# Designs tried in a protein design run: peptides against a protein of PDB entry 3VZA. Part 143

Target 1, 98 residues: chain A of PDB entry 3VZA
Amino acid sequence: RVERLCKSKELFEERLGLEIRRIHNEQLQFIFRHIDHKDPDKPYMFTLSINEQGDYEVTSCTPPLDCISEFQLKVRETNNFSAFIANIRKAFTALSFK
Target 2, 62 residues: chain B of PDB entry 3VZA
Amino acid sequence: AAYVTQLYYKISRIDWDYEVEPARIKGIHYGPDIAQPINMDSSHHSRCFISDYLWSLVPTAW

## One batch from the design tools (peptide; made by RFdiffusion4, then SolubleMPNN)

Design b2_p26_5_s4 (from b2_p26_5, 9 letters changed)
Fold by OpenDDE base, seed 5:
Structure b2_p26_5_s4 (fold): chain B 98 residues (1-98), chain C 62 residues (1-62), chain A 26 residues (1-26)
Amino acid sequence: as target 1 above (98 residues)
Amino acid sequence: as target 2 above (62 residues)
Amino acid sequence: DEREAYLKELDKVDVKELLLKILNAP
């Protein structure tokens, strides 16, 4: 039911600290929070689309990650989207300590 | 939305027990080897700790 | 168990197809 789905979404958002939004131009925005323990609400985000070739394409990353292009390549090769998202979060976490 | 919650599952492999009290973080993580229960008292942990813990369940190997 | 069966079927869904459904939803 809709109520169950809404609650489930809220639980994921809060507990994972990950919000997923559809934004303009057929893109998904992934917003990570709870990265910086000193500033839990500080967002770390990237946007993603499926390009005309059907490939994952990161269209933005804030703050920028040097590894994002490599991760894009890896997810295209493996289609392991879970690892893709998890590695991005790991990278953001590492960045938060700098 | 249904698709978004499905995406969360595809990412995390977590299925929440949504019928428990909000302070109880209860669910199942379906890892590659074995399903593991999640059962935490959120009042005992920071939001960041909880998130870090849950993400630690997600393999990063490609 | 219906829930377990549901999740097993979801495991078979290609994530890219799922993303496309989200991206192209009306």
Scores: peptide ipSAE 0.781, ipTM 0.961, DockQ to the pose 0.928
Fold by OpenDDE base, seed 3:
Structure b2_p26_5_s4 (fold): chain B 98 residues (1-98), chain C 62 residues (1-62), chain A 26 residues (1-26)
Amino acid sequence: as target 1 above (98 residues)
Amino acid sequence: as target 2 above (62 residues)
Amino acid sequence: DEREAYLKELDKVDVKELLLKILNAP
């Protein structure tokens, strides 16, 4: 099972172009790659925590997204974390064309 | 760890077949209504295309 | 089968609880 988990994680990282890391101050860092087809290794990232109220809180976003606050609101309302991550990736993709 | 892998599944709803050859991208995507197989030859696609395709399977409706 | 049962149970897991488990891990 451990071997499967390790392999699965690697496959997700490579195929989704998404790395998930725990960083300081009890935050998760989500690093998207494979966004810009001209620069596949260019990272697009945000950090996330669960605040004292138990709410999703985006603590940083690089590059910044004007829609990130709205997405934070939406995920708090719906608890649809999958859509949250997918929409952020979609927004980063759109940004890569600007 | 296990929780991170579980998180990937919660995000993507993809379950990989990890026992196939590295060049074969094989798994199952569990959509809201139907499960569909994933079966791609990675040698025929760029990394960006593969990622874009897989993410296209993930609904963005809230 | 066993894998299907595992994923079925995982579908019931609250993602926020999962995140907290990740964040609070030693």
Scores: peptide ipSAE 0.780, ipTM 0.961, DockQ to the pose 0.922
Fold by OpenDDE base, seed 4:
Structure b2_p26_5_s4 (fold): chain B 98 residues (1-98), chain C 62 residues (1-62), chain A 26 residues (1-26)
Amino acid sequence: as target 1 above (98 residues)
Amino acid sequence: as target 2 above (62 residues)
Amino acid sequence: DEREAYLKELDKVDVKELLLKILNAP
């Protein structure tokens, strides 16, 4: 089971180009790669916490996204975390062309 | 950790077939209505293409 | 099968609860 879990994580990281880390102050860091086809290893990342009210809170976004506040609102309203992550990746992808 | 892999599934709705050769990207994507197989030869695609393709399977509708 | 059953149960898991488990895990 441990071997399967480890391999599964590695497969997700490589194939989705998404790394998930727990960092200081009870935050999760989401690191997207494979965004810029000319620089596949260039990271696009944001950090997330669950605040005192129990709400999703984006604590940082690098590079910054104008839409991140709206996405935070949307995920709070819908609890559709999958769409939240996918939309952020989509936004990072769009940003990579600018 | 188990929870992280579960989170990956919650995000992507992909379940990998981890017992195939490394060059084979094989799994199942569970969409809202249907499940579809994933079966790619990674040697035929760039890392970015593979990621873009897999993310294209994930709905962005809220 | 067992794997399908596992995933169906996972579909019912609240993602926020899962995130908290990750954040609070040892």
Scores: peptide ipSAE 0.780, ipTM 0.961, DockQ to the pose 0.944
Fold by OpenDDE base, seed 2:
Structure b2_p26_5_s4 (fold): chain B 98 residues (1-98), chain C 62 residues (1-62), chain A 26 residues (1-26)
Amino acid sequence: as target 1 above (98 residues)
Amino acid sequence: as target 2 above (62 residues)
Amino acid sequence: DEREAYLKELDKVDVKELLLKILNAP
């Protein structure tokens, strides 16, 4: 079972180009790769926490996204976390074209 | 941990067939209305194309 | 089947609760 879970995680990481890490201060780091076709290993990332009010809170975004605050609002309203992550990746993709 | 793989499913709605060789990207995407199979030969696509394609399966409507 | 049943139950899991479990897991 442990081996199965490990393999599944690796498949998601490679195929989606998304790594998820728990980091200090009760935060999750989401690292997107495979965004820039000219530089597939270039990371695009943000960090997320659940604040004391129980709300999603983006604590950092690198590179910065103008739309990240709006997306935070939307995910708080809808609780559609899937759309939240997908829209962030879409925004990073658009940003990669400069 | 199991929770992380569950989170990947919650995000992507993809269930991988992990018993096939790595060169075969095989699984099922569970859309809001219907389930669709995924079956790709990774040797025919770049890593970026594969990722872009898989993410294209994920709805962005709030 | 068993796998489909598992995924159906997973569909019912609140994502925020799942995130909290990840954040607070040992």
Scores: peptide ipSAE 0.779, ipTM 0.961, DockQ to the pose 0.938

Design b2_p26_6_s1
Fold by OpenDDE base, seed 5:
Structure b2_p26_6_s1 (fold): chain B 98 residues (1-98), chain C 62 residues (1-62), chain A 26 residues (1-26)
Amino acid sequence: as target 1 above (98 residues)
Amino acid sequence: as target 2 above (62 residues)
Amino acid sequence: PHEDVRPLLRQIIEESEKKEKEKLLE
C-alpha cells in the first residue's frame, strides 16, 4: 500500500504538473510546472494556510496574480477547492503568455 | 503520502489505473456529470500538453 | 457549498510536523 501511495503521488505530480509541499509555519506550497511550453520546469507557485479564523489564506504567490485575492474570497465562500486550484493554474497559464 | 494523494483526488477527481504500463496514462475522471475515461500514450505528447489536457477536465466554475 | 477540504489540509500539515518531530527525537 505504501508503494502504491508513493506511485500515486508521483503520477499526480508529473501528470498534473503540480507539487504539494508542507513548508514552515503550517503552510502548504503548491508548485505548478508544465505551464510554459517553452520552459516546462519553470515554477509557478503559491502558499496557503488555514489562518486562526479557520479561513483559507494565500500567504504568497510567485509570480503575483492580481486575481488571487478574488480567488481566496471565492474559495472561502464556496469551499470549492478544486475550482480554486484550477483557476489559479488557469491564471498562471494566462500570465505565461504575457 | 496518503493525505496528499487524497488531496490530489479532491482537486482533480482523477483516479489512475496503476496496473498499466508506465507510458500509458490511464484512469477515470469523475466530473460533475459523467465519468470520463482517460487513456493516453505519453510518448505521443509533451508533458505540458498532457498537463493542460488533464487540467482542462477540471471545472473552473465556483 | 462544496466539500470542505480544510480538515484534509490540516492533516497534511500535522502529519508533516509529526514526522519532523520524530526525526528530531531520534
Scores: peptide ipSAE 0.673, ipTM 0.942, DockQ to the pose 0.907
Fold by OpenDDE base, seed 3:
Parts: C-alpha cells; sequence; structure tokens
Structure b2_p26_6_s1 (fold): chain B 98 residues (1-98), chain C 62 residues (1-62), chain A 26 residues (1-26)
C-alpha cells in the first residue's frame, strides 16, 4: 500500500507538474512546474491555510497574481477546490507569456 | 502519502493505471458528466504539453 | 454544493505535525 501511494504521488507530481508540501505554521505549499515551456522547472507557487475562521486563506503567491484574491473569494463561496487550483494554474500560465 | 494522493484526486479527478510501462500515461479522468480515458505516449510530448493537456481536462467553472 | 476538502487539508497538515513531533522526541 505504501509503495503504491508513493508511486501515485510521484505520478501526479510529474504529470500534473504540481507538488504539494506541508510547510511551517500549518500551511500547504502548492508548487506548479511545467508552466513555462521554455523553462519547465521554473516554479510558480502559492501557500494556503485554513484560518481561524475556518476559511481558505492564501498566505503567499509567487509570482503575484492579481486574481488570487478573487479566487480565494470564489473557493470560499463554492468550495470548488478543484476549480480553485485549476484557475490558479491557468493564471500562472497566462503570466508566463508576459 | 495517502492524504496527499486523495487531494490530487480531488483536484484532478484522475485515476492512474499503475500497471503500464512508465512511458505510457494511462488513466481515467472523471468529469462531472462523463469519464474519459487518458492514454498518451510520453515520449511523443514534452512535460509541459502533457501537464497542459491533463489540466485542460479539469473544469475551471466555479 | 461542492465537496468540502478542508478536512482533508487539515489531515495533511496534522499528519505532518505528528511526524515532526515524533522526530523531535527521538
Amino acid sequence: as target 1 above (98 residues)
Amino acid sequence: as target 2 above (62 residues)
Amino acid sequence: PHEDVRPLLRQIIEESEKKEKEKLLE
């Protein structure tokens, strides 16, 4: 079971170009790669926590995204976490062309 | 890694086929209405293209 | 009406904290 789970995680990381890490202060770091086709290993990342009110809170975003606050609002309203992550990746992709 | 892999599924709705060769990206994407197979030869595509393609399967509508 | 993944996120965080505390005691 453990071996399968490790393999699964590795497949997701490589194929989606998304790494998920637990970091300090009860936060998760989401690291997107494979965004910039000219530099596939360039990371685009944000950190997320569940704040004291129980709400999704983006605690950092590198590089910054103008739309991140709106996405935070949307995920709080809808609880559509999948769309939340997908939209962030879409935004990072758009940013990579600038 | 159990919780993290669960999270990946919640995000992507992709279930991989773990019994194929490493160069074959095979699985199923479970959309809201239909399930679609994934079957790619990774040697024919860049890592970025593969990721872009897979993410294109994930709805962005809230 | 989407599934709430916050409990899952908390589980990821809590599991990591548990492991970290155990390492500190070793």
Scores: peptide ipSAE 0.672, ipTM 0.942, DockQ to the pose 0.891
Fold by OpenDDE base, seed 4:
Structure b2_p26_6_s1 (fold): chain B 98 residues (1-98), chain C 62 residues (1-62), chain A 26 residues (1-26)
Amino acid sequence: as target 1 above (98 residues)
Amino acid sequence: as target 2 above (62 residues)
Amino acid sequence: PHEDVRPLLRQIIEESEKKEKEKLLE
């Protein structure tokens, strides 16, 4: 099963173009690739933590997104983490066309 | 990697078929109402296209 | 109402730290 889990992670990373990493200070880094069709390996990323109040908190976003604060609010309200991630990717995609 | 793979599923709602050749992207996307099969030949598409397509399956409504 | 994934996020963080500590003991 361990072998399958490792394979599963790799498949998700490659096919979704999304890498999830644990980084310092109890944060998770979400790295999107395959956004810019001209440069598929160009990373678009944000970091996330659960703050002391127990709320989702975006601690960084590169490149910056004007909508990230609104998305943070929405995920706190709805707990729809899937939509949260999908909307961020959509926003990054929009940036790649500018 | 168990927790990370669980998170990927919570995000994408995709379950891969692990018994196919690497060039075949096969699985099931579980939408809120219906399950949709995924079956692509990776050799026929760019990585960006594949990712864009898969993410298009994920609802953005809050 | 959607599923709260915060516990899962915490598990990912904790698992990473656990594995790192285990490697130090090897």
Scores: peptide ipSAE 0.675, ipTM 0.942, DockQ to the pose 0.873
Fold by OpenDDE base, seed 1:
Structure b2_p26_6_s1 (fold): chain B 98 residues (1-98), chain C 62 residues (1-62), chain A 26 residues (1-26)
Amino acid sequence: as target 1 above (98 residues)
Amino acid sequence: as target 2 above (62 residues)
Amino acid sequence: PHEDVRPLLRQIIEESEKKEKEKLLE
């Protein structure tokens, strides 16, 4: 049901504070909000693609994360996409305290 | 939005209860071992707290 | 190894492109 799917998407976006967008050049943009308790609407984002080799590739990260390259390697090795996203959010959260 | 919602589920392993009032955050988180119910009043929490809590349910072990 | 979600990611990308194309034709 389309109506329920739209509602589901909205619930996930608001409750997880995570928006997923398709952007140019066959990429997905993941936008985290609700990270900074002092500024809940401040976005923390990264873009992701599947490169020609079929590997996960982070094409941008704002603000930059030192650990993003390691996470990219880990998700390639394990295919644990859930942990990949969760760890990125955790890293953004840690960054927001600085 | 079918594929996007599927991705949200693959990430969070949360299934929402769509029959409750908007102010009630109710659902089930399917962890690797057990299913954990979610039931909270959004009017009693900040948006950041709610998100932090829900993400705390998601394992970060690779 | 966990479930490979790359096919799902590709589906999301393809669905978005399809919808955009349809709008341009309307």
Scores: peptide ipSAE 0.676, ipTM 0.943, DockQ to the pose 0.872

Design b2_p26_6_s2
Fold by OpenDDE base, seed 3:
Structure b2_p26_6_s2 (fold): chain B 98 residues (1-98), chain C 62 residues (1-62), chain A 26 residues (1-26)
Amino acid sequence: as target 1 above (98 residues)
Amino acid sequence: as target 2 above (62 residues)
Amino acid sequence: MHEDVRPLLRQIISEAEKLEEQLREL
């Protein structure tokens, strides 16, 4: 079971091009790769925490996204975390073409 | 890794088939309306294409 | 509405916090 969990994580990381890391100061780091077809290993990332009020809070975004604040608001309103992550990836993808 | 894998499922709604060869990307995406099988030969596609395809299965509507 | 994943996120974060505390106590 532990072996399967490790394999599962690896499959998700490679196939989705998304790494999820636990980092300092009670944060999660989400690292997208496979965004830029010309540079598949180029990372696009943001960090996330649950603040003192219990709300989703994006603490950093690299490269920066103009829409990240709106997405933060939307996920707070809807609790649709899946759409939150998918929209961020979509935004990073759009940014890679500019 | 249990919690992280759960999070991946909550994000993607994909369940992988772990009994296939490494070059085969096989699983099921559980969408809100239908469950769609995933069955790809990774050797026939770029990593970016595979990721883009899989993410295309994930709804972006709030 | 949609499923609240914040408890799951907190569980992941909590594991990290435990590790950080362990490191501070070394």
Scores: peptide ipSAE 0.644, ipTM 0.932, DockQ to the pose 0.738
Fold by OpenDDE base, seed 1:
Structure b2_p26_6_s2 (fold): chain B 98 residues (1-98), chain C 62 residues (1-62), chain A 26 residues (1-26)
Amino acid sequence: as target 1 above (98 residues)
Amino acid sequence: as target 2 above (62 residues)
Amino acid sequence: MHEDVRPLLRQIISEAEKLEEQLREL
């Protein structure tokens, strides 16, 4: 099972261009690649935690997104984490064209 | 890696076929209305195109 | 309502903490 899990993770990372890392201070780092077709390896990142109130909290975003605060509110209201991640990627994609 | 792979599934709703050759991207996307098969030849597409396509399957409606 | 993934996120975070503790004990 461990072998399959490792393979699964690798497939998701490569095919979705999304890496999920555990970092200090009880946070997760989400790293998007394959955003800029001219520079596929350029990372677009944000970090996430569950704060003391139990709410989703974005602790950083690089490059910054104007819409990230709104998305944080939306995911808190809907608990639609899938849409949260997808919308962030969509926003990064839009930013890459500027 | 079990929890991380679970998270990937909850994000993408994609289940991969792990028994195919590396150049073949096969799986199933479980959308809210219908399950759609995924079957791509990775050698015919850029990494960015593949990622963009797969993410296009994920609804962005809240 | 959508499925709450916060417990899963916390589990991922907790795994990292456990690993770090194990490494410190070596």
Scores: peptide ipSAE 0.643, ipTM 0.931, DockQ to the pose 0.881
Fold by OpenDDE base, seed 2:
Structure b2_p26_6_s2 (fold): chain B 98 residues (1-98), chain C 62 residues (1-62), chain A 26 residues (1-26)
Amino acid sequence: as target 1 above (98 residues)
Amino acid sequence: as target 2 above (62 residues)
Amino acid sequence: MHEDVRPLLRQIISEAEKLEEQLREL
């Protein structure tokens, strides 16, 4: 089972171009790659925590997204974490064209 | 890695077929109403195209 | 309402913390 789980993680990371890492101060780092077709390894990242109030909190975003604060609000309202991540990737993709 | 893989599923709603050859991207995407098969030859597509395609399956409506 | 994944996120964080603690004790 452990081997299967490791393979699963690797498949998701490569195929979705999304790495999820635990970092300092009880945060998760979400690293998108495969965004820029000219530079597939270029990372687009944000960090996320659950704050003391129990709310989703984006603690950083690189490169910065104007819409990230709105997305934080939306995920707090809807709890649609899937849409939250997908919209962030969509925004990063749009940014890569500018 | 169990919790992380669960999170990937909750994000993407994709279940991979782990028994196929590495060059075959095979699985099922579970949408809210229907399930759709995924079956791609990775040798025919760039990594970026594959990722873009898979993410296109994920609804962005809140 | 959509499924709340916050507990899962906390589990991921906690799992890593437990591993780090185990490593510190070695």
Scores: peptide ipSAE 0.644, ipTM 0.931, DockQ to the pose 0.925
Fold by OpenDDE base, seed 4:
Order: sequence, then C-alpha cells, then structure tokens
Structure b2_p26_6_s2 (fold): chain B 98 residues (1-98), chain C 62 residues (1-62), chain A 26 residues (1-26)
Amino acid sequence: as target 1 above (98 residues)
Amino acid sequence: as target 2 above (62 residues)
Amino acid sequence: MHEDVRPLLRQIISEAEKLEEQLREL
C-alpha cells in the first residue's frame, strides 16, 4: 500500500530524526535532526555514494567529523551499515556538546 | 518510497505499528538477540528524547 | 558478516532518477 509506505517514511523521519534524500551526482544525503536539544531542527548532515570501485564513500560531512574517515573504513570492512549510521549520529551528538 | 523505508529498517531494525493513534509511538525493535517492543506516549517526551532513545536501541559495535 | 546494503542504496538512487525522468516526460 502506497499510503502506508508514505506514512512509514514520515514516521521514521520524525521519530529517528533522520531524513534520507537523493541528491545530485548519484549521492544520498543523510540529514540528522533532534541532535541538539536546544535546537532540535538544526541539521547535521553527510552525503554518501558508491564509488566506481563499489565502495562506500562519504563525499561530505557538515559539520566535519574527525572520525568519519575511520567510519568509512569500518563500514567497508564490515558492511555494517547500521552501525555506520549509528556511530555517525553518536559522533554528531558528541560534537553538539562542544 | 519502498526502498527508502527498507533502508530505514536496515538501519534501525524498527517495525512500526501503523494502526495506533498519532500520539502513540508503537513498534518493535529487532535486535541481534532479542526483539523489544516500543510503546511510548509522544506527548510525554520531547522529540530529541524520543530520537535519542530509539537510536540507543541500535548497536554501534562493528 | 553483515548484509550488504549497497544494492539497496543503488535502488534508491535509481528510483529517484526514474521519477525525475517520468516527470520530464509529462
């Protein structure tokens, strides 16, 4: 059911505070909100692509994360995409306190 | 939309209950070892708290 | 080992491109 799928997407976006969108140049943008409790709508973002070698590649990160390169390596090694996203969110959360 | 929702599931391992009142956050989180029910009243929590809680269910071990 | 989601990511990208093409055809 199309209506259910649309509702599902909306629920995930609101409840996880994560928006996923397709952007230019065959990239996906992941937008985290609800990170900063003082500014819940402040976005924390990164973009991702699958490069020509078939590897996960983070093409941007705003604000920048020192650990993003390590996370990229880890997801390439493990294919644990869930942990990849969760760790990025954790890193953004830590950054919001500084 | 189907693929995006699938991705959300692959990330969170959460399956929502879609047949509840809007103020109820109800579903199931499927962890690696156990399934845990989610049942929250959104009116009792901030959006940030809800998100933080749900993400706390997602393992960060590689 | 974990499930490879790269095909799913590609599907999301492809779906969006198909939608854009459909809109251009109108």
Scores: peptide ipSAE 0.644, ipTM 0.932, DockQ to the pose 0.893

Design b2_p26_6_s3
Fold by OpenDDE base, seed 2:
Structure b2_p26_6_s3 (fold): chain B 98 residues (1-98), chain C 62 residues (1-62), chain A 26 residues (1-26)
Amino acid sequence: as target 1 above (98 residues)
Amino acid sequence: as target 2 above (62 residues)
Amino acid sequence: MHEDVRPLLRQIIEESDREAKLKELE
């Protein structure tokens, strides 16, 4: 089972181009790659925590996204974490064209 | 890695077929109403195209 | 309402902490 789980993680990371890492101060880092077709390894990332109030909180976003605050609000309202991540990737993709 | 893989599923709603050859991207995407098979030959596509395609399956509606 | 994944996120963080502590004992 452990081997299967490791393989699963690797498949998701490569195929979705999304790495999820635990970092300091009880935060998770979400790293998107495969965004820029000219530079597939260029990372687009944000960090996320659950704050003391129990709310989703984006603690950083690199490169910055104007819409990230709105997305944080939306995920707090809807709890649609899937849409939250998908919209962030969509926004990063749009940013890569500018 | 159990929790992380669970999170990937909750994000993507994709269940991979782990018994196929590495060059075959095979699985099932579970949408809100329908399930759609995924079956791609990775040798025919770039990594970016594959990722873009898979993410296109994920609804962005809140 | 959509499923709340916050508990899962917390579990990921806690698992990482557990693994880190175990590595310190090795």
Scores: peptide ipSAE 0.671, ipTM 0.941, DockQ to the pose 0.860
Fold by OpenDDE base, seed 5:
Structure b2_p26_6_s3 (fold): chain B 98 residues (1-98), chain C 62 residues (1-62), chain A 26 residues (1-26)
Amino acid sequence: as target 1 above (98 residues)
Amino acid sequence: as target 2 above (62 residues)
Amino acid sequence: MHEDVRPLLRQIIEESDREAKLKELE
């Protein structure tokens, strides 16, 4: 099962172009790749934590997104984490064309 | 890795078929209405196209 | 209503910490 789990993670990372990493101060880093078709390995990332109030909190976003604060509000209201991640990727994709 | 893979599923709602050859991207996307099969030949597509396609399956409506 | 994944996120963080501690003990 351990080998399958490892394989599963690798498949998700490669196929979705999304890496999830634990970083310092109880934060998770979400790294999107395969955004820029001319530079597939270029990372687009944000960090996330659950703050003292128990709310989703984006602690960083590189490159910055104007809509990230709105998305943070929406995920707090709806708890739709899937849409949260998908919309961030969509925003990064749009940014790559600018 | 178990929790991370669970998170990937919560995000994408994709379940991979682990019995196929590496060049075949096969699985099931569990949408809100119906489940749809995924069956792609990775040799026919770029990594970016594959990712874009898979993410297109994920609803963005809140 | 959507499923709250915050507990899962916390589990990922905690698992990483445990793995780090186990590595130090080995």
Scores: peptide ipSAE 0.670, ipTM 0.941, DockQ to the pose 0.858
Fold by OpenDDE base, seed 3:
Structure b2_p26_6_s3 (fold): chain B 98 residues (1-98), chain C 62 residues (1-62), chain A 26 residues (1-26)
Amino acid sequence: as target 1 above (98 residues)
Amino acid sequence: as target 2 above (62 residues)
Amino acid sequence: MHEDVRPLLRQIIEESDREAKLKELE
């Protein structure tokens, strides 16, 4: 079981180009790679927490995204976390062409 | 890693086939209406293309 | 209408904290 879970995590990380890490202050870091086709290992990342009110809160975004605040609002409204992550990746992808 | 892998599934809705050769990316994407099989030869694509393709399966509608 | 993943996120955080505490005691 443990071996499969480890393998599963590795497959997701490589194939989706998404790493999920626990960092300080009860936050999760989401690191996207494979965004820039010219530099596949270049990281695009944001950090997320559940704040005191129990709401999704983006605590950082590197590089910054103008739309991140809107996405935070949308995920709070819809609870669609999948779309939240997918839209962030889409936004990072668009940013990589600028 | 159990919780993290669960999160990956909640995000992507992809279930991998763990019994195939390393060069084969095989699994199923479970969309809201249709289950889409995934079957790619990784040697024929860049890492970026593979990721882009897989993410293209994930709906962005809120 | 969508499944709430916040409990899962919290579980990931808590699991990491537990592992860190155990490692500190080693």
Scores: peptide ipSAE 0.670, ipTM 0.941, DockQ to the pose 0.915
Fold by OpenDDE base, seed 1:
Structure b2_p26_6_s3 (fold): chain B 98 residues (1-98), chain C 62 residues (1-62), chain A 26 residues (1-26)
Amino acid sequence: as target 1 above (98 residues)
Amino acid sequence: as target 2 above (62 residues)
Amino acid sequence: MHEDVRPLLRQIIEESDREAKLKELE
């Protein structure tokens, strides 16, 4: 099972172009690649934590997204984490065309 | 890696077929209404195209 | 309402810490 889980993780990372890392201060880093077709390895990332109130909190976003605060509010209201991640990727994609 | 793979599934709702050759991207996307099969030849597409396509399967409605 | 993923996120964080401790002991 461990071998399958490792393979599964690798498949998701490569195919979705999304890496998930644990970083300091109980945060998770989400790293998107394959956003810019001219530079597939260019990372677009944000960090996330669950604050003391138990709410989703974006602690950083690189490059910055104007819509990230709204998305944070939406995920808190709906708990739709899938849409949260998908919308962030969509926003990064739009940003890459500038 | 059990928890991270669970998270990937919660995000994408994709279940991969692990028994196929590496060049074949096969799986099932479980959408809210129907299950959609995935079957791609990775050698015929760029990494960016593959990712864009797979993410296009994920609903963005809140 | 959608499924609450926050417990899973916490589990990922905790598992990572455990794995780091085990690697240090090796």
Scores: peptide ipSAE 0.670, ipTM 0.941, DockQ to the pose 0.798

